# Peptides against a protein of PDB entry 3S8F: the designs that were tried, part 25

Target 1, 157 residues: chain A of PDB entry 3S8F
Amino acid sequence: VLTLFVAVPSLMTAFTVAASLEFAGRLRGGRGLFGWIRALPWDNPAFVAPVLGLLGFIPGGAGGIVNASFTLDYVVHNTAWVPGHFHLQVASLVTLTAMGSLYWLLPNLTGKPISDAQRRLGLAVVWLWFLGMMIMAVGLHWAGLLNVPRRAYIAQV
Target 2, 166 residues: chain B of PDB entry 3S8F
Amino acid sequence: DEHKAHKAILAYEKGWLAFSLAMLFVFIALIAYTLATHTAGVIPAGKLERVDPTTVRQEGPWADPAQAVVQTGPNQYTVYVLAFAFGYQPNPIEVPQGAEIVFKITSPDVIHGFHVEGTNINVEVLPGEVSTVRYTFKRPGEYRIICNQYCGLGHQNMFGTIVVKE

## One batch from the design tools (peptide; made by RFdiffusion4, then SolubleMPNN)

Design b1_p9_7_s3 (from b1_p9_7, 5 letters changed)
Fold by OpenDDE base, seed 2:
Structure b1_p9_7_s3 (fold): chain B 157 residues (1-157), chain C 166 residues (1-166), chain A 9 residues (1-9)
Amino acid sequence: as target 1 above (157 residues)
Amino acid sequence: as target 2 above (166 residues)
Amino acid sequence: SVLDLLLAL
């Protein structure tokens, strides 16, 4: 009950953000059901990073519901599942948002725009970071479901 | 024009909220699937029981490892287990195949884990609290108990064994 | 049951 009480507003917030992105994409010339996505500024690491963080937060949020479940927590608690969840929430969402924020903040504070090389490097960094985090998170969740323990160097699988 | 913009935003919000609601049901379904496929033998939480960790080694059912396994019925046993730095008592724990085993686990020192490999038995053990786990071993053999909660320098080597007899 | 699941969440 408590989990759902938190989950519903969280979902509403998340999808409201998505609605804002759709509106922005359409203002930028995107058309159709999905064309607005391509119209978003994917060339800006300050945009890409937090969006990738949000994408990582989707399975992480679902995992939050699982972890908060009285029954499912018995399955996943202190298994590799838990660090998998953490890496989605902290190392993906929070970290990527922080990375993106820097790409906005530093140019604004210094009054100097980032170079094209810096922009391209930034895009590479955030995409590679996201990819690595997704691979690790999927692996950890999978291992967790197979009862691979957390804080142990051994497993039966 | 401002009104038009607000109306447009509202339309997108309504659509995404509807999608959100649909996804909520999808998530519930996925959780249900996970429960059905990965929770065979789920052990429900028991009532909270408290013990004095400073005396648990000297008095009560945990004091003598030779008396740790108690038959409570024709095919039912209670096993009083201590998780301590750095091991388990008794070790090994010997129980019969097919019997309903109630583990009563506590700690005299710090927080430990009680994770039985090959099973879904996985609980934290707190000093002053009794963890209750009910399980029936269907296969004979040895089951390793591992600690999955950091408890000190010897944490990684903290193991026990459950021997299930035919 | 579904109800138990909902309560457990």
Scores: peptide ipSAE 0.013, ipTM 0.763, DockQ to the pose 0.036
Fold by OpenDDE base, seed 1:
Structure b1_p9_7_s3 (fold): chain B 157 residues (1-157), chain C 166 residues (1-166), chain A 9 residues (1-9)
Amino acid sequence: as target 1 above (157 residues)
Amino acid sequence: as target 2 above (166 residues)
Amino acid sequence: SVLDLLLAL
């Protein structure tokens, strides 16, 4: 039980970011319970990328709680579940955040704004990356629950 | 404007923090419920047993693969298994169907995995420690042992077989 | 026991 309290700082961080997003959306004219989401700058890959990373981090974080559970880890340990988890954490959150950071950083460093074509391409890349990661993650978690081992090229299932 | 914005931010943060804490309790509750309803499949961890990995091949119950399967009761066996770079011994492991098998698994060299396909047997094998797993094979046949912990250049080829006899 | 499992979390 006490092990799960390790999740508290992570959740606090995650939901603080969510609070910031809500505030930003409301400043941009969003109203109501969900209207603020639509008001966020979804046309900017520098924004979309890290947000998609955060979305992937949600199930990943839940999985982290599972992995940290002594009894539940017995079920999922060294199965495809584990790489499914860290691909959400690293390949989604960290990678997408890095991608988003570059979309912000490079224009600022060079003083040159990105073209509309570059912006559209960036959006496509970020969304496709996210989609691919989600498909892979779902597959890996599913396989893990079926007791497919990690670090093995073969499995009975 | 700044003061108003500050108050708004605080309100949102408080709300989201409350939600965060609520979700934490939900997760704990879900885990507790899952464990309470699905305890039959969980094998409790036994007492930590230690061995000397440098001598485990020369002396003791793991030293002779021919003596690895020990009948401890009418329908009970203990199997002393070594996971090593890169294989398992004995190989194959022959056990009778329906018998309660206690696997005592250790390693003389590096960390390995012991994953038995078609079963819930899945443990890491650490040098100096003995992994104990209890299982009863209900179906006869061959069960493949897979190393699911990277252990070196031959890791991908590290397999064993359990043969369950009728 | 179930309690032991819960405490192990």
Scores: peptide ipSAE 0.012, ipTM 0.813, DockQ to the pose 0.028
Fold by OpenDDE base, seed 5:
Structure b1_p9_7_s3 (fold): chain B 157 residues (1-157), chain C 166 residues (1-166), chain A 9 residues (1-9)
Amino acid sequence: as target 1 above (157 residues)
Amino acid sequence: as target 2 above (166 residues)
Amino acid sequence: SVLDLLLAL
């Protein structure tokens, strides 16, 4: 019940953030239905990290609703599905948001801007992290649907 | 300038609000589809039944593994199972093929899992509570019971076996 | 085994 209650405000927040991104993209010269996405500052790891976190949060959020369903939870509970959900929420959204925050915070605290090399390295780290997390999450969810147990080193499949 | 920005923000918010509502419908539809196609064989939760975990090993239907399997009808059995650190009793659990089996599972110590491979039986076992699961084994053979809830140092080695006889 | 020792603690 609580999860379903929280789901509504969370969805509202997510789409509000999306609206803000569209506004920002259009201010940067983006046009059309999707052109504003390309206009966003994809060269800044402080921006890319939390956005990728948000993208990973979408399937994770949907999974949260599944986990909160009495009937559906019976299928997925204590299977590899659950760790898959956790990694999308914590290791993707929360972690990437924290990483993005650091890319902004550290230069601000030290008064020294990041070098171009540091910027490129940051982008590589964020994208590779996201890619790896998505692969792992998909694998865990798939395994969970195949009844692979959580907290066990063995599986029938 | 502020007014222009305000109007622009409102326009985008309206668009995304509409999209959000559409997506909400999609999610509901997906849930409905899943429920319609994947709810067969779901075991409903039974009534809450409680026991004293401190005495369950000494008295009552769980006390003697030799008497754990009780025939309640011509093709119906009740099996009183203990999940403990670190195993299950009785072990093996012997039941006939095609019979309706009612598992009554509890724990004398900590929380355990009861996951039977090859079946949809997957429940947590709490000390002081009795988990009730109904299942009919259609195929003879051995079914492994796995603990999927961390219960201590021996958790990874906590296994049981159900033997289904022809 | 080491595991047995750990379980005995």
Scores: peptide ipSAE 0.006, ipTM 0.774, DockQ to the pose 0.009
Fold by OpenDDE base, seed 3:
Structure b1_p9_7_s3 (fold): chain B 157 residues (1-157), chain C 166 residues (1-166), chain A 9 residues (1-9)
Amino acid sequence: as target 1 above (157 residues)
Amino acid sequence: as target 2 above (166 residues)
Amino acid sequence: SVLDLLLAL
């Protein structure tokens, strides 16, 4: 079994989402190779949150390929690397998507739009969450490569 | 209008798919690089060896901690280790510096971890299976064994020691 | 070879 081919459908799915974002950005007036990114609604936490989740999912997905490799998994298994991977996949993508969904859902359910203050606070929350998760994830992956075990309160290094 | 939109989407998808393929090759290259640089000295998976966890404490090479370290050749030893709730046997494990050590590790109760700090020894220990790890300690001193698989209420305190003698 | 490596993964 060619394990790496498992990544192909996942990548196709991920980049289909990216294509949708590009299309949306271009519909909003974005032009050029990167201009469509700027045209996306970065002032809406309901948009920003899941997009940041997607960004976190990229290195997480790469790590997934590493973890799926029998030989490479020997290096990282039951080290801090594994929690690092989880925090990118679950605590970033899934959690931020859920947060973003709430920023859309709550105003819809209440019938009241969010205030400008609430919007700004929401943006701060999701960006800070993403930043914190990235710092923690990088730290955990780094520690894992240094053979720091998971599920232990002490480490030699 | 809808047709134009679909064509545009298709063009974007083609571009991203091309990028996807490129990234796939990048990932393959990174994996290859990682294997080349980080797998030096990695112990390959051993053959499946089974043992009865219900009798491992009573009979066989794991039964007596005093007989756990067996010299199998010149500068070569086999160490029969039990990981149990909540510790390791024998403890400490005493081995000479520079000798090739073959650890035979099993559990009489639940799944444990066997992680030796300062080394690349890191295996899960399953009841009914024998984990085999080969390692040569180049530096004398004490090496801590850590259980990195949750095994119960005392998991966090489950430690062992390998003493490498000059 | 790269192919051998891929098959070994």
Scores: peptide ipSAE 0.012, ipTM 0.801, DockQ to the pose 0.036

Design b1_p9_7_s4 (from b1_p9_7, 5 letters changed)
Fold by OpenDDE base, seed 3:
Structure b1_p9_7_s4 (fold): chain B 157 residues (1-157), chain C 166 residues (1-166), chain A 9 residues (1-9)
Amino acid sequence: as target 1 above (157 residues)
Amino acid sequence: as target 2 above (166 residues)
Amino acid sequence: NVLALLLAL
């Protein structure tokens, strides 16, 4: 019971972040149920990167609940499912947040704004990273459900 | 007005919190559904059984691989398996098709994995503990055992075989 | 597990 209740504060935190994004979008002129999303600064890699990280974190969080279930964990434990979960949690949210932070931090530290070319390149990098990570994560989760073991170079399936 | 902005933020937070709670219930429902519909392949956790890893190779049911397979009843067997750096014993493990097999698995050295391909047998093997898994092989053939827990420099080559005879 | 959680809610 206590283990599964960890999901409650985690969800509260996640959706508080979402609330902050909605507020920001509405301040930028977004209206309606979804209009605030479009109003967010999608042209800034420092913004896009952590948001993509959050998107990857959603299925990862759901997987966390599965992994915390004693009965369901028996099915996925030490299979490719586990690395899939890690890549969603660490290599998406944490890594993309770090990337986004760099896109903000470096210009401030150097005192020089990023060029338009650098901005476009940054956007390409974070979107490609996200796409690659999602493909990898889906593949790993799928393989895990097919009982492919982790920490093995071969599998029968 | 900072006060108006603060109130607006609170309103959004309340909405998202409500959504959060709704999603929590959805996840719980999905877990409940999965457990209710897919319980046939789940092996329940057994009682904790302990063994001395320092003597397990010398005395007891794991000491002689030639006596590792014990018939306990009609079409019922217990197999005493050691997972060690870097292999399994006995190897191969020979069992009859259609028999109920109880695997008793332990380690004399470090933590290993016992993952049997083509089955739902997947357990960690801890020194000092006995892992118990019950399984019935319906199809004859060879089943590979893979160590899926890092156990040292030879981990990647640690394999075993279960031979199911007709 | 699931039942316990449901009862705790």
Scores: peptide ipSAE 0.006, ipTM 0.793, DockQ to the pose 0.038
Fold by OpenDDE base, seed 2:
Structure b1_p9_7_s4 (fold): chain B 157 residues (1-157), chain C 166 residues (1-166), chain A 9 residues (1-9)
Amino acid sequence: as target 1 above (157 residues)
Amino acid sequence: as target 2 above (166 residues)
Amino acid sequence: NVLALLLAL
């Protein structure tokens, strides 16, 4: 009930954010169907991190609807599918958003801009984190569909 | 100017909404395809049934493991299973190949899992509630029961066995 | 989500 209740507001938020990103990209000189994406500030970890989090949240959100489905949840419940889902939600969206927020917050609080080295390191960390989360999440979802159990150290697969 | 901006944003939102909906259907279709090709199907849940967990070991159909397997009709059986810390009874569960088996599973202590490897049987078992699962074993052999719900320090070693006889 | 949770309770 709660999942479905928050699904509609979450979708509305997601679409609004996407629309805002497109608008921002176009204001920055991006044109065409996809040119606005390239125009976004991909050199800023404070931007990249939460955007990558949002990208991970898309399949995670779809998975949330699946997990809330009576028929589908019966299949995936207490399998590796479930950890795959919440790692997209928590370890991807929430964590990356927090990481990105830090890159914005610290310079604003201290009045000192981040160095170029710190910026590059931040980008590397965020991208590597995202990549790792995607690999793990895909693996867990796949394993879950193959009926690998959650909270069990062995499985016959 | 603000109205024009809002209208433009609304158009983008509609596009992203359509894309998101399309992707949702694609994901559902992929999951449906995977489930159809990699599982024997969905086991329907039974009606909610309650039992007293404090007396389930002393009286009723779960009390005697030797009487846990009940033939209810031609090639039809009901198996009364207890999931407890840390195992299952009866153990092993012996059933014939090709028979329709109705598992009636409950717990006398805490919440457990009932996951039968090699099958789509996967349910939580709550004290005071009877979980009902219907399944037909097509292949003879041994099927391991795994607890996939944390139930204490011995959780990782909580296993049972179903023996399907020809 | 917090607001939704509060409303759902």
Scores: peptide ipSAE 0.006, ipTM 0.755, DockQ to the pose 0.026
Fold by OpenDDE base, seed 4:
Structure b1_p9_7_s4 (fold): chain B 157 residues (1-157), chain C 166 residues (1-166), chain A 9 residues (1-9)
Amino acid sequence: as target 1 above (157 residues)
Amino acid sequence: as target 2 above (166 residues)
Amino acid sequence: NVLALLLAL
């Protein structure tokens, strides 16, 4: 019960961030129900990286509720599902946030803006990372549901 | 302008909070649905039993692998299994097809896993605790036991076998 | 443990 209560402030935080993004997008000229999303600075890897991290974090968070459920955890515990969850939470959100932070921090620390080539490369890196992580995470979750064990090099499937 | 922006932020926050609350209920509903419709094969957690890992090899039901399989009824057995670095005992575990098997699993050393391929048996084995799993093998054959909890240098090679006889 | 493994085989 206490573990599930953690979902409340977590969701509040997540949706506060979403509200901030919506506001920012609307300030940038976005209109309508979804137009604000397009208005966000998708050309900046410092923005794109952490946002992609958040997108990966959403299914990871949902999985966290599953993992925290006593009965549902029985199905997924110590299967490939768990590494799938971790890769969404750490290797997606944390890693992409770190990447994005560097794209913001380095220009500020050096006083030199990133070149257009560096910007494009940065975008490629974060998108490719996200794509790879999503493929792997989906595969791990799927394998976990098929009872593929965690921490084993062999499996029935 | 500042007032307008503030009101807009509040509206967005209220909307997203409402959505958040709705999603919370959706998740709860999904859990409830899963429990209601997909409970087949779920083994409830047993009572916590404690043992002394330092003496479990010397005395008690785990001490003799030859006595590990105990018939408790006409079609019921209790199997006392040790998971240790790096294997299982008894090995193989021989049980009849169609019998209700109660596995009592513990460890004399470190934490191990007990994952039986082809089944939904998947438990952690902690020194000082007894893991209890009830299962009925419907199909004869060999079932591999896999350690899915890192337990040292030999972890990757830690396997056992359950032989289900007709 | 090695002995135990050997005996368990």
Scores: peptide ipSAE 0.000, ipTM 0.781, DockQ to the pose 0.008
Fold by OpenDDE base, seed 1:
Structure b1_p9_7_s4 (fold): chain B 157 residues (1-157), chain C 166 residues (1-166), chain A 9 residues (1-9)
Amino acid sequence: as target 1 above (157 residues)
Amino acid sequence: as target 2 above (166 residues)
Amino acid sequence: NVLALLLAL
């Protein structure tokens, strides 16, 4: 009970962020149950990057609960599942948040706004990164469920 | 306007908190479902057994690889396995098909992994501790043991074999 | 299974 209870504050934090996104979308004119999502600034890589990171963090968080489960951890421990989890948490959320932060920080530090070309390139980078990370993460989790070991160059499935 | 905005924010937060709680229960349910549908093919002993890693090679049940496989009953065996830098002892491990095998695994040096391909046997092996797993091989053949915990320069080459005889 | 579930929580 206590082991999974640790997920409560994490979920609360995550969904508070989601609530903030909803509020922001509604302030931007979004209406209805899902219309606020479309109203968010999807043309800004400084926004898109961390949001994509959050999306990757969702299944990663679910995996965290699995990894924290005594019985289920026995199944997934030291398999490709674990690297899959890490790549969602670090290489997706943390890395994309860092990328997004740079898209905000550099223009502010230099006083020079990003060009439209730079903006488009930034969007391409973060979306491609996210896509690649999702493919890799799904593959690693799947391999882990098939009992492919981590830290080994060979496996029999 | 301020009060209206405040109420709206609270409503959104309450909704998302409710969703959060719902997802928590979903995860618990998934865990419960997994436990209910997956019977453990490998049963851990559940007791922490300790050994002295400095003497485990010289004395005790792990000292002689020729005596590592011990029949403990009808169709029941205990196998005393050492995981060391960089291999397993005995190698190969020979066991009969259909027998209940209790693996007692320890390390004389550093932490290793004991991952048996084609099975759900997957444990970390700590010096000073004995990992106990119970498994029955239903199919004859060779099963490779893989170290899935980094243990040094030869980690990538650390393999063993279990030979299941008909 | 019940014990395993309790341990998992």
Scores: peptide ipSAE 0.006, ipTM 0.803, DockQ to the pose 0.031

